# Peptides against a protein of PDB entry 6IDX, part 354

Target 1, 380 residues: chain A of PDB entry 6IDX
Amino acid sequence: KELAKLSADVTFATEFINMDGIIVLTRLVESGTKLLSHYSEMLAFTLTAFLELMDHGIVSWDMVSITFIKQIAGYVSQPMVDVSILQRSLAILESMVLNSQSLYQKIAEEITVGQLISHLQVSNQEIQTYAIALINALFLKAPEDKRQDMANAFAQKHLRSIILNHVIRGNRPIKTEMAHQLYVLQVLTFNLLEERMMTKMDPNDQAQRDIIFELRRIAFDAESDPSNAPGSGTEKRKAMYTKDYKMLGFTNHINPAMDFTQTPPGMLALDNMLYLAKVHQDTYIRIVLENSSREDKHECPFGRSAIELTKMLCEILQVGELPNEGRNDYHPMFFTHDRAFEELFGICIQLLNKTWKEMRATAEDFNKVMQVVREQITRA

## One batch from the design tools (peptide; made by RFdiffusion4, then SolubleMPNN)

Design b2_p30_6_s3 (from b2_p30_6, 15 letters changed)
Fold by OpenDDE base, seed 4:
Structure b2_p30_6_s3 (fold): chain B 380 residues (1-380), chain A 30 residues (1-30)
Amino acid sequence: as target 1 above (380 residues)
Amino acid sequence: PPYVFTPEPPQVYEPAKDVDLSLRTKRVPL
């Protein structure tokens, strides 16, 4: 206990490390010897002293043995561990993952996300915080291929559901530390959109062209049997499609694919538009038809608005940025839905259309409407 | 002739089941 307290002092830490004291602490953990009287208390203080000593940055985290890692991982994976040992073990693993790519690889082999999710199902917010912190560390340090695997819709859905039910909707106020970890998880989750945000549309990609045509079909072809063979595109049909893309509010109504060649938001804007059109079809059709039927120059160009709104949301959510220390602003709504970004887009595009109508905006007011909508989103 | 975007037929994605398509036939009043 006194060692753990004194280990927070840099002068004591330096002297103790110079006496190989940290090696003695690691060997106590590595031994796994439960035969000592007060083993759990001794171990909790040993882990505290170890963490406090390592936090001074005097010793590299790479000094730890594989046996030490396995013992610490064992305290996290075993169901009947003292809360004080579990908390310190989670904190040590987080620090290991953050400070060493070699330790990340070893820890990622010893611990499953499922084991960490089990520590979110407890009433102890400190345990929940360190469990999310370790998940965040693993996600941050994962190679891009493994980030996508961690992004597996099922594992993420389960994680979000558990966080929502046991943390956010818990009977305890969210502390600053937990709010920070929820912010970090949110940022890391939205950074998965970066690839799509930076993907340019290829105007020659048939599958991407098909999506733009599907947007037109959903908006304007209420009952059109797919039996109208695509190959019979008379000049009248081509002229009709150009009119439809103009009514959809694309900037390039001759070739709407060109509107998705700018990054950001690239293909992410098309993904949002398609999601809105398929999942919220009534909302999509309403927005498109209300604006396409106006002859008073107060039409809101849906295609342009959707692209610029997607870009704005990426900027507000800091997509592609690393999480900042000291930020604690998380949005609970992002834990309520699997497609939270697309749902946010669907809410914000309705807000944009409402604001456009209220302002009696024209195409010249576009940037002014977007500024007002930005302020509304950032204050909500 | 100006290049006109002529999409080939999209793969039919199933619409969401709970969509009231009745709005397609009614001109939404302004």
Scores: peptide ipSAE 0.000, ipTM 0.255, DockQ to the pose 0.006
Fold by OpenDDE base, seed 1:
Structure b2_p30_6_s3 (fold): chain B 380 residues (1-380), chain A 30 residues (1-30)
Amino acid sequence: as target 1 above (380 residues)
Amino acid sequence: PPYVFTPEPPQVYEPAKDVDLSLRTKRVPL
């Protein structure tokens, strides 16, 4: 108890570390000697002292043994552990993951995200916060392949559902620390969009061209009998498609693939357009046809608008940026939907289309409309 | 200091109000 208090002092910490004091603390944890009276209290103070000592940055986290890691992981994975031990164990594991890639690898083998999710079902918001913090640390330190797998896993849907039900919709106000961890989780999840945001469309890739063609098909052919397949004349068909791509509001009516060669937002804009067209088909068709039927120069160019809106959303959400300290702003919608970015795009493209009409905008007003829409999104 | 672990006894730990979790995300030299 005194050691845990004194360990916050850097002078004491330096002397205690020089006397191999941390090694003694680690061995106490490793021994697992439950035979001592007040073992739980002693262990809680030992873990406190260990954290306070390590927080001085005098000793590398790589000094810890695999046995120590397994004991700490055991306190997180075992049912009916003392809350004080659990809390400190989560904090130790977080610090290990953050400070050492070697420790990350070892911890990722000992603990599942599912086990951490179980700690979100408790009424203690502090335990919930440390559990999310450790999930965030694991997500941050994961290689890109594993990070994508963690995001796509059933665990992520379950995580969002549990966060929504037990944290956001809980009967307790969200503390600043929890709000920060929710922000971090949001940022780390939106950073998975960076690859697509930086992926240029290949104008020669047929599969990517077929997506643009599918956007045209959904907008203009969805009600047409499949027997009205546009007649076999390649040139007449190309000329027809050029008209359709103009009505879709692409800048390059001849080769819309060229509009997706700029990064950001690259292919991410096409992904958003395709998502809207497939998931919100009626909304997509309405937006496209409402603008394609106008002869008054007040047409909202959907393709151009979708690209620039995707870019704007990436800028607003800071896609590709690391989580900033002191930020605690999170979008509740992120926890309500699997495809929160694409759904946000679907809301914002409707807002853009509405704002365009309200402003009676022309193609010359495009940048002004985008500025107004940015202000509307950032104030909401 | 990032986590002020008040060494309170292992009671039903009322969450210490001042656990600045923000400081731990800072300290990772990426």
Scores: peptide ipSAE 0.007, ipTM 0.311, DockQ to the pose 0.056; fails the geometry check
Fold by OpenDDE base, seed 3:
Structure b2_p30_6_s3 (fold): chain B 380 residues (1-380), chain A 30 residues (1-30)
Amino acid sequence: as target 1 above (380 residues)
Amino acid sequence: PPYVFTPEPPQVYEPAKDVDLSLRTKRVPL
């Protein structure tokens, strides 16, 4: 206990480490000996001391043995471990993962995300915090291939539901440390959108062009029987589509695919538009038709607005950025739905449309509307 | 039940001056 307290002092830590004291602590853990009276309390203080000593950065995390890692992972994977030992063990594993890619690999073999999820299903917020912190560390340090697999495992309605029900909607106020870990998890989750955000549309890809055509079809042909005779000459049909793409508010109404060649937001904007059109069809049709029927130059350009809004949301959510130290702002809504980004887009595009109407905006006011909408989103 | 998306406001917390908000969760000493 006294060692654990003194280990927070850098002078003491330096001297103790120079005396190989940390090696003694590691060997104590490695031995796994339960023969001592008050073993659990002693072990908890040993883990605290080890941890405080390592926090000074004097000793590399790579110094730890595989036996030590297995013992610590054992305290996290085994049921009915003392809460104090569990907490310190989670924190040790987190620090190992964050500080060493070699230790990450070893820990990822010894522990499963499912085991960590079990530690979220408790009333102890400290355990929950360290469990999420370790999940975040594993996610951050995972290779891209494994990160997508972990994300698919995190996209399991289960983890989000557990966090929502046991953490966010828990009977206890969220502490700053938990808020930070929820922020980190959110940022890491939205970084999965980076690929789509940085994917340029190929204007020559027929499959991608068919998605844009489907947006047009949903907006304007939803009630029209496919009996619009194929016999209107290819030119009249092209001219009609050009008009429809103008009514959809694309910047390039001749070739809307060109609007998706800029990255960010690339194809992610098209994904959001298609999601809105398919999942919230009535909302989509309403937004498009309300603006397409206007002759007063107060039409909101949906296509342009959707692209710029997607870009703005990526900036707000820091898509492709590492989690920032010192931030703890998170959106509980992102734990309520698997397609939370697209649903957020669907809310924000309605807000944009409303704000555009309230401002009586024209195409010249576009940037001003986007600024107001940004302020509304960031203050909500 | 199908998860209905419910918009919830962002939660912004002010960090305590002594809270390390690094990626590493600050340990509570025993």
Scores: peptide ipSAE 0.006, ipTM 0.307, DockQ to the pose 0.150; fails the geometry check
Fold by OpenDDE base, seed 2:
Structure b2_p30_6_s3 (fold): chain B 380 residues (1-380), chain A 30 residues (1-30)
Amino acid sequence: as target 1 above (380 residues)
Amino acid sequence: PPYVFTPEPPQVYEPAKDVDLSLRTKRVPL
């Protein structure tokens, strides 16, 4: 107990480390010997002292043995562990993952995200915080090929559901530390959008072109009896489609694919448009048709607006940026839906369309509308 | 009053069963 307290002092830590004290602590953990009176309390203090000593950065985390890692991982994976030991074990694992890629690899072999999710289903917020912190550490340090496994939609859905029900909707206020970990998880989740945000549309990719064509079809052909698709020659069809793409508010009416060559937001904007068109079809059709029938120059260009809004949302959400240690702002909404970014887009595009009307905007006011919408989103 | 955009919590629209969420545009390999 006194050792654990004194280990926070850098002078004591230096002397104790110089006396090989940390090696003694690691050997105590490695031994796994439960024969001591008050073993759990002694172990909790041992783990505390170990953490405090390691936090001074005097000793490399790579000094720990595989046996030590297995013992610590064992305290996290076993169903009947003292809360004090569990908390410190989670914190040790987090620190190991954050400080060493070699330790990350070893820990990722010993512990599953599913085991960590079980520690979210408890009434102890400190345990929940360290469990999320370790999940975040594992997610952050995962190689790109493994991030997709961590990003498994089921695991994410389950994790989000557990966080929503046991943390966010818990009967207790969210502490700053937990709010930070929720922020980190949110940022890491949004960083999965970076690939799509930076993917340029290939104007020659037929599958991507078919999505743009599907947006047109949903907007303009969904109410048209398919029998009235005039068998008009290829040139007349191309001319009709150019008109439709103009009504959709694309900048390039002839080849809308060119509007998605800008990165950011690249293909992510097209993903958002398609999601809106498929999942919120009535909202999509209403927005498009209301603006497509206007001849008064007050039409809101949907395609352009959707692209710039997607870009704006990526900027607001800091997509592609690393989590900042000083931030604790998270949006509970992002834990309520699997496609939370696309749902946010769907809300914000309606806000944009409303704001455009209220401002009686023209194409010249586009940037002013976007600025007002940005302020509305960031104040919400 | 400033329009408090209270984002109504998105009503959990049950995903329509037939929305093939595989409509994730295939990752164009870089």
Scores: peptide ipSAE 0.000, ipTM 0.267, DockQ to the pose 0.009

Design b2_p30_6_s4 (from b2_p30_6, 12 letters changed)
Fold by OpenDDE base, seed 1:
Structure b2_p30_6_s4 (fold): chain B 380 residues (1-380), chain A 30 residues (1-30)
Amino acid sequence: as target 1 above (380 residues)
Amino acid sequence: PPYVPTPEPPKVFAPAKDVDLSLRTKLSPL
């Protein structure tokens, strides 16, 4: 207990480390010897002293043994561990993952996200915070090949549902540290959009062209019996499609694929447009037809607007950026919906279309409308 | 190249259920 308190002092920490004191603490954890009448209390203070000593940055985290890691991971995976030991064990594992890629690899073999989810179902907000912090650390340090698997484990409606029901909808105010961990989780999950945001459309890829054609079909052929697929020659079809892509508001109405070659937002804009067209079909058709039927130069170009809005949302949500330690702001909708980014896009495109009408905008006002919409989104 | 669709439409994500969410309810940080 006295050691744990003194370990916060850098002068004491330096002397204690120089005396191999940290090695003695690690051996106490490794021994696992439950024979002492006060073992749980002694262990909780040992883990506290170990954390406080390591936080001075004097000793590398790589000094810890695999036996130590297994013992700490054992305290997180066992159902009958003292709350004080569990809390410190989660914090130690987080620090290990954050400070050493070698320790990350070893810890990722000893613990599962499923075990950490069990610690979110408790009424103790400190345990919930450290459990999310460790999940975030594992996500942040995951290799690119494993990051998508963790994302799929996160996209498990189960984890979002547990965070929503046990953390966000909990009967207790969310503390600053929990708000930070929810922000970090949000940023790390939106960073999965970076690949699509940086993917250029290939104008020669037929499957990607078929998506653009499907947007046209949903907007203009949704009421047409599929039997009336116009048997008109290839040239008349090209001229017809060029008109339809102009009505969809693409900048390159001859070859709309060229609008998706700019990164950001690349293919992510096409994904959002397709999501809107399939999930919110009535909203999509209404926006497209309302602007395609105008002859007054006040048409809101849907295709161009959707691309620039996707780019703007990526900038606002800092897609591809690392979490900032000073940020605690998170969007609750992110935990309420599996496709939260695409749903945000679907709201913001309606806001853009409304703002365009209210401003009586023309194509020359486009950047001014986008500036007003940015301000509306960032103040909401 | 002509935007002639292939006979098989691209595999598109299944529609999510309608989420009636106002901008304020969605964007307000908690």
Scores: peptide ipSAE 0.000, ipTM 0.328, DockQ to the pose 0.009
Fold by OpenDDE base, seed 2:
Structure b2_p30_6_s4 (fold): chain B 380 residues (1-380), chain A 30 residues (1-30)
Amino acid sequence: as target 1 above (380 residues)
Amino acid sequence: PPYVPTPEPPKVFAPAKDVDLSLRTKLSPL
């Protein structure tokens, strides 16, 4: 206990490290000897002293043995571990993952996200915080291929549900440390959108063109009596589609695919439009038709607006940025829905369309509408 | 009488005060 307190002092830590003190502490953990009457208390203080000593950055995390890692991972993965040992073991594993890619690889073999989710179902917020922190560390340090797999896993959907029910909707105030870890998890989740945000549409990709055509079909052919299928002329079809793409509010009415060649937001804007059109079809059709039936120059260009809104949302959510250690702001909505970004887009596009009408905007006011919408989103 | 176009009411460039777009209050019930 006294050692654990003294280990916070850098002068003491330096002298204790010079006396091979860390090696003695690691060997105590490695031995796994439950033979002492106060083993749990002794181990909790040993782990505290180890953390405090390592936090000085005097010794590399790579000095730890595989046996030590397995013992610490064992305290997290085994049932009925003392709360004080569990908390410190989670913190040690987090620090190991953050400080060493070699330790990350070893820990990722010894522990699963599913085991960490069990520690979110407890009433202790400190354990929940360190469990999320370790999940975030594992997610951050995962290779890109494995990161996407971790994201797509049932574990992430389940993780969001568990966080929502046991942390966010918990009967206790969320501390700053937990709020930070929820923010980190949110940022890491939105960074999965970066690939799509940076993916340019290929105007020659037929499958991507078919999505744009599907947006047209949903907007205009869903209400058209099948009797008005316009006659077989390819030129009349091209001219008709150009009119439809104008009514959809694309900047390039001839080839809307060109509007998605700008990154950001690239293909992510098309994904949002398609999600809106399929999941919120009535809202999509209403927005498109209300603006397509206008000839008063007050038309809200849906296609252009959706692209610029997607870009704006990526900027507001800091997509592609690393989590900031000073931020504790998280959005509970991002834990309520699997497609929370697309749902946010669906809310914000309705807001944009409303704001456009209220402002009596024309195409010349576009940037000013976007500024007002940005302020509305960021104040919310 | 000549159709006097109703004067376009001035473009309101201020966020309407009553748009309680507390995304918090509208996103809280989700």
Scores: peptide ipSAE 0.007, ipTM 0.353, DockQ to the pose 0.006
Fold by OpenDDE base, seed 4:
Structure b2_p30_6_s4 (fold): chain B 380 residues (1-380), chain A 30 residues (1-30)
Amino acid sequence: as target 1 above (380 residues)
Amino acid sequence: PPYVPTPEPPKVFAPAKDVDLSLRTKLSPL
């Protein structure tokens, strides 16, 4: 207890480390000697002193043995561990994962996200916070292949459901520390969109062009009786598609693929448009047809608006940025939906279309509408 | 029992100085 308190002092820590004191603490944990009177209390203070000593950054985390890692991971994976030991063990594993890629690899072999999810189903918000913090650390340090697997896994849906039901909808106020970890998890989840946000459309890729054609088909051919397929000329068909792409509000009516060559938001804008068109088809068709039937200069260019809205949402959500330590603002909506970004886009594009109408905007007012919509989204 | 102040949650983001975690550095086209 006294050692744990003194370990917070950098002068004491320096002298204690110079006396190989940290090696003595690691050996105490490695020995696993349960025969001592007050073992659990002594172990909890040993783990506290170890963490406080390591937080000074005097000793590299890479000094830690595999036996020590296995003991700490054992305290997290075993069902009947003292709460005080569990909390400190989660914190130590988090610090290990954050400070060493070598330790990350070893820890990722010894623990599963499923074991950490079990610590979210408890009434203790401090244990829940450290469990989410360790999940966030593992997700942050995961290589891209494993990060994509973690993102696509049923584990993410289950994790979001558990967080929603046991943390966000819990009968207890969310502390600042938990709010920060929820913010971090949100940011890390949105950073999975960075690849698509930075992917340029290839105008020569037929599959990508077929998606743009599918957007046109969903908007305009769903109402066309199959009997009025106008037979003949390839040129008339190209001219019809140019008109349809104008009605869809693309900037390049001849080759809409060119509108998706700008990064950000690149292909992520096309993904959002396709999601809206397939999942919220009635909403998509309504927005497109309401603007395509206007012969006045007050048409909202859906294609351009969808691209710039996607870019704006990426800026608001800080897609591709690291989590900031000073932030604790999380959106509960991102824990309620599997495709929360696309659902947010679907809400915000309706808001944009409404705001455009209310402002009686023209193409010259586009940036003013986007500014008003940004203020509306950031205040909600 | 003396209120052991809950240790401040470890600063989760001790900025690992040298891990340029910006995916931007890997997307530099060589």
Scores: peptide ipSAE 0.000, ipTM 0.296, DockQ to the pose 0.032
Fold by OpenDDE base, seed 3:
Structure b2_p30_6_s4 (fold): chain B 380 residues (1-380), chain A 30 residues (1-30)
Amino acid sequence: as target 1 above (380 residues)
Amino acid sequence: PPYVPTPEPPKVFAPAKDVDLSLRTKLSPL
């Protein structure tokens, strides 16, 4: 206990490490010998002293043996471990994963995300915090191939449901440390959007053009039996589509695909528009038709607004950026919905459309509306 | 008398005060 307390002092830590003290602590863990009276308490203090000593950065994390890693992973993967040992073991594994890619590889072989999820189903918020922290560390350090598998695990309704039910809706106030880990998990989840955010539309890709055409169909043909599309000649059809794309509020009315060639937000804006059109069809149709029927220059350009809003949301959510250690702002909605970004977009596009009307905006006011909407979203 | 078009009221860029953007409160009751 005294050693664990003194190990927080850098001067003491330096001298103790110079005396091979850390090697003695690692050997105590490696031995696994339950033969000592009060072993659990002694082990908990040993693990505390080990963490505090390692946090000084004097000794490389790569100094730890595979036996040590297996013992620590064993305390996390086995049921019925003392809570004090479990908490410190989770913290050690987190630090190991964060500080060494070699240790990450070894730990990823010894533990599963499913085992870590079991530690979220407890009443102890410290255990929950370090379990999420270790999940976050494993995700952050995963190679790209394994990151997709972990992303699919983050996409598991189960993890979000457990966090929602056992952490967010828990009978206890969320501490700063837990709020930070929820923020980190949120950022890591939104960083999965980076690929789509940086994907340019190919104006020659027929499948991507068919999505834009589907947006037009949903907005203007939703009540028309698709059988009664008048067989008017190709030129009248092209001129009609140019009008429809203008009414949809695209900047390029002739070739709307050109509006999605800028990255960010690239194809992510088109994904959001399609999601809105398919999942919230009534909201989509209302927004489009309310603005397409105006001749007073107060039309809110939906297509342009959706693109710039998607870009703005990516900037606000810091998509593609690493989590900041000083932040603890998480949004509960990201744990309540599988498509949380697209749902956020659907809320914010309605806010934008409302704000545009309230401001009596014209196309010249576009940037002012976007600034007001940004302030509204960031204050919410 | 020449029809003087009523000047359009100045675009009041009043920040919408009462947008209860309590995203917190609407998600709170469920």
Scores: peptide ipSAE 0.007, ipTM 0.359, DockQ to the pose 0.006

